# Designs tried in a protein design run: peptides against a protein of PDB entry 7PB4. Part 121

Target 1, 105 residues: chain A of PDB entry 7PB4
Amino acid sequence: KMLNIKEYKEKLLSTLGEFLEDHFPLPDRSVKKKKKNIQESSVNLITLHEMLEILINRLFDVPHDPYVKISDSFWPPYVELLLRNGIALRHPEDPTRIRLEAFHQ
Target 2, 218 residues: chain B of PDB entry 7PB4
Amino acid sequence: DALQMAVGYFEKGPIKASQNKDKTLEKHLKTVENVAWKNGLASEEIDILLNIALSGKFGNAVNTRILKCMIPATVISEDSVVKAVSWLCVGKCSGSTKVLFYRWLVAMFDFIDRKEQINLLYGFFFASLQDDALCPYVCHLLYLLTKKENVKPFRVRKLLDLQAKMGMQPHLQALLSLYKFFAPALISVSLPVRKKIYFKNSENLWKTALLAVKQRNR

## One batch from the design tools (peptide; made by RFdiffusion4, then SolubleMPNN)

Design b2_p9_3_s1 (from b2_p9_3, 3 letters changed)
Fold by OpenDDE base, seed 3:
Structure b2_p9_3_s1 (fold): chain B 105 residues (1-105), chain C 218 residues (1-218), chain A 9 residues (1-9)
Amino acid sequence: as target 1 above (105 residues)
Amino acid sequence: as target 2 above (218 residues)
Amino acid sequence: MDLINLHLL
């Protein structure tokens, strides 16, 4: 049973990865414009795939607290995409935490 | 100058302790309005003020007035648009502000310096088609952005489902016609040959200002 | 693969 879940998870993530990269790519931050002063926080944004992977991993690893804290690496459009499509839910008391929606009831 | 002082006021945000907050706010807002409508704003000023308008730092009335003043002197930075879309997703702006932003984005589309990063946001704009208030403006934006590579079977299905739900809307038909042009095999439905693509461009709040910008940059 | 297929997954 556990092996099939891991294999299914990996296959799911792999199949989603290509789709998400093609249709929801990260904005290229590579415009190193030299202007000194704005501390554009050098926060490396994670891909939507990596975000989903984190959420899925948390659900499996810690099923009693499946919530992930939204970090500065979480691009807000991705968070909103997951929430609006019912893929993720906010914690009822802490809007900075999200979990994967358990579609398997 | 007076504009730099006004921009700097909005960057700092509402000072909690001033009895004259509203008068000071109104003074700076009028300064931005006067410069924007007369001369347009620099790309850097638009970057700052657009982010402020969408961040939820000020009330909806102020944000609406700022957003209406996002008139370029020359160009708008694509990075400013990407940041703005990020703010829309944070959910701190009203539905009316979102509608106004999409109207602005369509109106200012030709003045955005680059489109490469905006094209990467195609999926996010497409997801916003489900919002009935945004749908007309999002269809227009997507009509401007759509390339052959964006026309996918799942997006075709979604547009047909929206047409089934909403009926034969002019803006949706325009987008579907473009999709059919790029991928005729994906759209078997007979689309009415509309000679005129009717996006209601007649209600562009910025029409006069944009004509003046185009005249200054010729 | 629709976002709907993400719900079907």
Scores: peptide ipSAE 0.014, ipTM 0.755, DockQ to the pose 0.171
Fold by OpenDDE base, seed 5:
Structure b2_p9_3_s1 (fold): chain B 105 residues (1-105), chain C 218 residues (1-218), chain A 9 residues (1-9)
Amino acid sequence: as target 1 above (105 residues)
Amino acid sequence: as target 2 above (218 residues)
Amino acid sequence: MDLINLHLL
């Protein structure tokens, strides 16, 4: 049973990887930071694939609390994309936490 | 410069200690409005002020006024637009501000220096089609952004589903017609040959200002 | 695999 879940997870992530990279690439932040001292936190954004992987991992590892805290590495358009497409849900009491929607009806 | 002082005031955010906060705020806001409508704003000023308008640092009335005066002197940086789109998703701006932003983005589209990074946001914009308030303006934006490579079977299905839900909306018909142009095999449905593409006039708010910008940059 | 298939997953 656990092996099938890991294999299914890996297959899911692999199948999504190419699609997500092609259709939802990260914006290139390589635009030459002219030295303006705005502490735009040089937080490395994660891919939509990595974001989904984190959400899937949390669902499997901690099924009783499947929520992930949104970090500065979570690009807001991707968070909104997941929420708007019903792929993720916000925690009802903490809008800074999201979970994967269990599409297993 | 009075504009630099005004921009610097907004960048620092609302000063909690001033008794004359509202008068000072209104003075700086009028300064930005006056310069923007007369001369346009520099790309750097737009970068700062657009970020402020969408960050939720100020009230919705102030943010709306700032966003309405995001008129370029010459160009808008693509990076400013990407940052702005990021703020739309943080949930700190009102629904009316989101609508105004998409109207602004469509109106200012030709003044954005580059489109490469904005094109990467295609999937995000497409996901915003399900918002009934945004849908007309998102369809217009997608009409401007859509390339052949963006026309995929799943997006075709989603547009047809939206048409089934909302009826034959002029903005959806415009986008579907463009999709059919790029990928006729994916859209078997007979679309009415509309001679005139009809989008809600997003530019109406800035029409006079944009004409003046185009005249200065000729 | 369509994002719609992410809804179907």
Scores: peptide ipSAE 0.015, ipTM 0.798, DockQ to the pose 0.171; fails the geometry check
Fold by OpenDDE base, seed 2:
Structure b2_p9_3_s1 (fold): chain B 105 residues (1-105), chain C 218 residues (1-218), chain A 9 residues (1-9)
Amino acid sequence: as target 1 above (105 residues)
Amino acid sequence: as target 2 above (218 residues)
Amino acid sequence: MDLINLHLL
């Protein structure tokens, strides 16, 4: 049972990776506008693939609390994309937390 | 005011229990249309109504009418556009609504306050080139967005593959010509020297309204 | 391909 879940997880992540590379090619991270002066912590935004990987990993590793806290590394358009597509859900009591939607088989 | 009441009606969504549902809907829709075409809408009103038009809460006819009256008084918030693009990815709107949205986005491009977040959506727009109905309008949008940093070998290949599949389309040629300008080494193919860049329906549905907006904001 | 097709994967 556990091996089959791991293989399924890896296959899912691989298929999602290929899909995201084909359909959602990463924007060039070079929009590090050197705004010189304000030490606004250049939060390294994560990819949509990395966001999905985090959500999938959390679902498998902590199934009783499958929620991930939205960090500053989570680009809001990607969060909204996942939520609006029903790929993710917000926590009912904490809007800063999201989980992967369990595909009802 | 009447506009706030109309926007608030659309935010609440379709009230099931009203015998006069269609008359009430039409009244509010006409209110939005009248204000939008005369004066334009505030950025906040566009944010709300654009989300409604793409959410699938109303029928395609209503969504189409709402989207057609997304005319700014001054500016459109970039955040509203990002939210709208996210709704397009959900598939809750019809293909015709998606086409209309891209036409709107191209038409309203200069009225969007910022482009930083929209430029990060370049990949999402580029993926939409595979849709034959969207392709002409997406090419026009990409023509407006493309910077040197966006011109990558894989995107060049995809555009050439699309040209091989669809033939030498004017909109694809326009985008490829821009790509060749930024990265001539990536495009060995001789592109026809077109004297005029042609995008289908460059005459947007909003031409008169946009002239009026530009005149008011001068 | 709509991202909804990701739910069918």
Scores: peptide ipSAE 0.010, ipTM 0.644, DockQ to the pose 0.178
Fold by OpenDDE base, seed 1:
Structure b2_p9_3_s1 (fold): chain B 105 residues (1-105), chain C 218 residues (1-218), chain A 9 residues (1-9)
Amino acid sequence: as target 1 above (105 residues)
Amino acid sequence: as target 2 above (218 residues)
Amino acid sequence: MDLINLHLL
């Protein structure tokens, strides 16, 4: 049972990876305009794939509390994309936490 | 400069200690409004003020007034638009502000310097079609952004599902017609041959200002 | 693969 879940997870993530990279790439923040002084904290954004991986991992590792806290690495448009497509749900009492929607088995 | 002082006031945010907060706020807001409608704003001023309007630092009435005066002197930076879209997702702005932003984005679309980063947001905008208040303006935005590579079977299904739910909306029909143009094999349904594409007139709020901007940049 | 087919997986 556990091996099948890991293999399924890996297959799911692999199949999603190519699709998400092609259709939902991160915005290029690399335009280091040399304007010195504004410490825009270069928060490293994670990919939509990495975000889904975190959500999937949390669902499997902690099924009784499958919620992930939204960090500054979570690009808000991707969070909203997951929520609007029903792929993720916000915690009912804590809007800073999201979970993967239960796949209808 | 009076405009720089006004922008700097909004950047610092609401000063807790002033008894005359509302008068000071109104003075700076009127300064921004007057300059924006007369001359337009620099790209840097739009970057700052657009972020402020969507950050939730000020009340909805103030944010709405700021957003209404986001009129460029020349161009709008695509980076400012990407940042603005990020703020829309943080949930600190009202639904009315979101609608106004999409109206603004459509109205100002030609004044955005580049579209590459905005095109990366295509999937996000497409997901926003599910919001009934946003849908007309998002369809118009997607009509402006859509390339052949964006037309995928899953997006076709979603547009057809939305049409089934919402009925034959003119803005959905316009977008579906564009999708059928790029990928006729994906859309077997007969679309009504509309001679005129009708989107909700997003530009009405800025029509006079946009004419003035186009005249200054000629 | 449809991001919506993630709901079907």
Scores: peptide ipSAE 0.016, ipTM 0.790, DockQ to the pose 0.171

Design b2_p9_3_s3 (from b2_p9_3, 3 letters changed)
Fold by OpenDDE base, seed 1:
Structure b2_p9_3_s3 (fold): chain B 105 residues (1-105), chain C 218 residues (1-218), chain A 9 residues (1-9)
Amino acid sequence: as target 1 above (105 residues)
Amino acid sequence: as target 2 above (218 residues)
Amino acid sequence: DDLVDLHLL
């Protein structure tokens, strides 16, 4: 059971990754954390890939409540990109929560 | 002041059920328009009003008028642009509003304080090239944004495919020429050497206002 | 259609 879940997660990430590469290429991870010491509270934004990974993990870890709360690390354009492409769905009662859409069922 | 009351009306909605909602709306809209064209708007006012114009809170006519008066006094916050693009992703705004937004973004590009986050939206803008109404303005925006790191083989293919579908459009040729400049090995196709790059004039709607902004910030 | 001439960088 656990092996099948990991393989399914990897396959889903690969499929979503390929889809996103075709439509919306991931920002290159090469944003080197140049720690410019400017005290501005730089909210560490996560990559679109990391957002997908979080959503996939939540779906498998908590299938009865597969919704992830949108944090400040979730860049709003990426959230809306996922929603627009049917990759994610907002919670019907709480717009601050999103889940992975089962687009391959 | 009158502007703060107008912005507050758009942000929070009417405090009292005015029997004449339309007259109140028109009054506040005219206030914003008058200040924007005379003096420009503060970055905070643009942040609020730009978000409202793209949120679908008001009708298309109102949103269009708001967006047309998004003229900075000094600068536009990059965060305001990011929020605006987020609303474009939601798709609650009309096609005409999207076109107007891209025209505005090109026209106001130099007044945006930073470009780091806008550059991360490169893929989103690039995906919008397939929209025939947006394509000319998106090409112009991408011409302003494109760096060497953005020039990837798949994007070259997509641009060539678009050229095959739409023909040899001047705006596509401009962007392809820029791509060839950054990555000549990715573009084997001979591009016509154009001495002049032509985009649809996005600034025409704001020409007088842009001159005034540049004069105030000298 | 007023075309803007951008100088090639």
Scores: peptide ipSAE 0.080, ipTM 0.790, DockQ to the pose 0.023
Fold by OpenDDE base, seed 2:
Structure b2_p9_3_s3 (fold): chain B 105 residues (1-105), chain C 218 residues (1-218), chain A 9 residues (1-9)
Amino acid sequence: as target 1 above (105 residues)
Amino acid sequence: as target 2 above (218 residues)
Amino acid sequence: DDLVDLHLL
């Protein structure tokens, strides 16, 4: 059972990954940090693929609490894309937490 | 006011309402249309209504009318555009609505307050080039968005493949010419030197409104 | 189809 889930996960991620890398690439952050002295921690944004991996991993690793806390690495447009596609769902009581929807049925 | 009541109806009102059966819906549509064409809409009103037009909450006829009156008083929020693009991914809107959205996005491009997040959606727009109905308008949008960092070898290949399939379309040639300008080493093909770049006129639907917006913001 | 002339590259 776990092996079939892992294989299905890997197949899903590989198939979606190629699509997501082509369609939702992060821009090369070669934007010269103008050193404005504001220590705005340049949080590294993650890809849409990496977001999906995190959500899938959380669902399998912690099925009783499959929610992931949205970090500053989660680009808000990608969160919105996941939510709008019905791939992710917000926690009903905590809008800062999201879960994978497709496998929670 | 009448506009707030109309926006509130679309935000909180009935799901899957049909125009032919709802006099209230038609009244609120006309209110939005009248204000939008006369004065433009506030950024907050556009945020709400644009999201509704693409969400599939109402029928295609309603969505089309809402989208046609997404005329800013001053600016459109980039966040509203990003949310709208998220709905395009769901595929709940009609092909005609998608075409209209890209036409709107091109026509209203200069009124969008920021472009940083829209530029991050470059790959999503580029993927939509495969849709024959969208391709002319997507090429125009990409022509407005393209920076040197967006010109990658795989995108050059995709554009050349698309040109091989569809022929030497003016909008594809315009985009390829821009790509060649930024990255001449990636495009060995001789492109015809056109003095003029031609896209389908996306602005025609809003020509009078765009003139009025530009006049108000002078 | 009315074509819009954009800027000269």
Scores: peptide ipSAE 0.059, ipTM 0.787, DockQ to the pose 0.022
Fold by OpenDDE base, seed 4:
Structure b2_p9_3_s3 (fold): chain B 105 residues (1-105), chain C 218 residues (1-218), chain A 9 residues (1-9)
Amino acid sequence: as target 1 above (105 residues)
Amino acid sequence: as target 2 above (218 residues)
Amino acid sequence: DDLVDLHLL
């Protein structure tokens, strides 16, 4: 059962990752958001694949509260891309939280 | 100054207690409009105001007026555009606001400081081609953004499907011609050799302002 | 109508 979940997760991540990579280029890991504010908080933006992995992990680890808090590492267009394609759902009362949508059925 | 007070009003929102909310709003909006058209706005002011215009914090009439005065003094931050595109996905913006944003983005394209992150949004813009109201302006934007790496078989199929649905539109033909230039093997269909490409004029709303910006930055 | 010359490609 757990092996099957891991394989399913990997297949899902691969399929969705490939789909999103085909349709939408990933940020090069080198996209240092130079916020001109003095503190060089080089927020490392995560890939769409990494975002999906976080969402899937949260669904499996905490199925009763499958929502992930949007961090500064989440590139806003990617969040909205996931939402628009029905891959993720925004929390109805907390717009800072998202969950995986397509696989809660 | 008056502009900082106006921007601060939009950023912080209306203080609940003012009896003259509409007069105060109009005063600050006129201040922003006057400065934007005369001198342009700083990148930081555009960042704040563009976010406000697309967030749905104010009514559509106010958002439209703010968006129409998003005229740079020098440059627009790419980050401001990225944030703006995020708001387009939230679906709170009217169709007219989306059209106006794409027109603005095309008109102001040369004033955006960087294109690296905007190029990563290529697929997002491409997905908006299916909207008949957006399609002409999105084609123009994609014409400015398209690189060889963006020309993929599935996008070619989608463009041909759109052409089958909408007919041989000049803006679609322009984009298909560019795709054929980058990847001739993916486009077996004979495209008319057009020496001139025609897009809907996006710049007309800002024609005088764009001339002034170019003159100030010479 | 904005005329973009294809020769700029």
Scores: peptide ipSAE 0.042, ipTM 0.802, DockQ to the pose 0.024
Fold by OpenDDE base, seed 5:
Structure b2_p9_3_s3 (fold): chain B 105 residues (1-105), chain C 218 residues (1-218), chain A 9 residues (1-9)
Amino acid sequence: as target 1 above (105 residues)
Amino acid sequence: as target 2 above (218 residues)
Amino acid sequence: DDLVDLHLL
C-alpha cells in the first residue's frame, strides 16, 4: 500500500512537473544568489515543484480536507498558473486555500 | 518631504481618526501625481505604490490614478513588476486595471532594469491572450519578450486558433510573424510580409512623461 | 485607435 502511494505521488509529480516546465520555465535557482540584502522580508519563494509536492502530499495525507493554505512562500504567478491550467482549484468559500485538482481523466 | 508623507499614507493606510479621509487621500494622490509627472518617481516609490495599486487596498478609481502615475525618474525594478504580476494573478483588481497595467508595462518596458524574471512570466502572459480586452496589449508585450526558446508548437497552435476565432488582427499577425522568424518550420501558413508592425498605442497615456524621462536620462 | 509603428526589425 505505502509503496504504491509513493510511486503514484512520484509519477504524478513528474508528469505535472514536466508539463509545467514545458509550458512555464521555472526560475533558475542560480539567479536568486546575487540580489543584495534589501531587508524586504524575502520570503523564500518555493519552486513550482515544491508547490506541487505540497499539494500532492496534502491530497494523500488529508484526503477529506485536501486544501493547502497559500503562504507568502507561494509565488502568486505560480498559484495562478496552477489555477489557469486546471491543476489546482481554489476553495469555494476561502480563496486563500487551494487543492490539487484530480486529473483523473 | 510631501512625497514621502504621501507614499507613507498609501503604505500604512488611512489612520482611523481623520474625519476628512477623502480630502487627505486626494491631497496625497495629487502630491504623487505632481511629482511623478514633473520629476518621475524613485524605484522604491514605484515599488510601494505599484504594489498598493494592484493589491485592492483602495478603490478602483484610486488604483487607476496611482497606476497612471507610475512614471520612473530613472529605472523601474524588475522585482516591482514581478510583484505587480503576482497581484494580477490574485484577481483583486478590475479588468480595466489589468488593461492599464499591460499598457503601462509596454510603455515602461525599456525603463525596467532587468528582464530575466519577467521572461520567466512568458507563459503567464501568453495565457492572458485569451482575454479579448488584454489580447492586443499582451501581444505587444510578448513581441518584446519572445525569444526562440519560447516558440513552441502548442503556442503556435494557440495563436492560429486565436486568429481563426478573432480574425487576422494586426497584433496577432505581428506576433505570428515574429514566431515565424524564430521557427519557420512551425508556421506553414503564408503570412503577409507587412513592412510595418502595428500595435495599439500603449504609450499615448504617458507620451509627455516618457519624453521628459528620456530627456532627464540623456 | 492610433496604431504605433514599432521597431524596424
Scores: peptide ipSAE 0.060, ipTM 0.804, DockQ to the pose 0.022

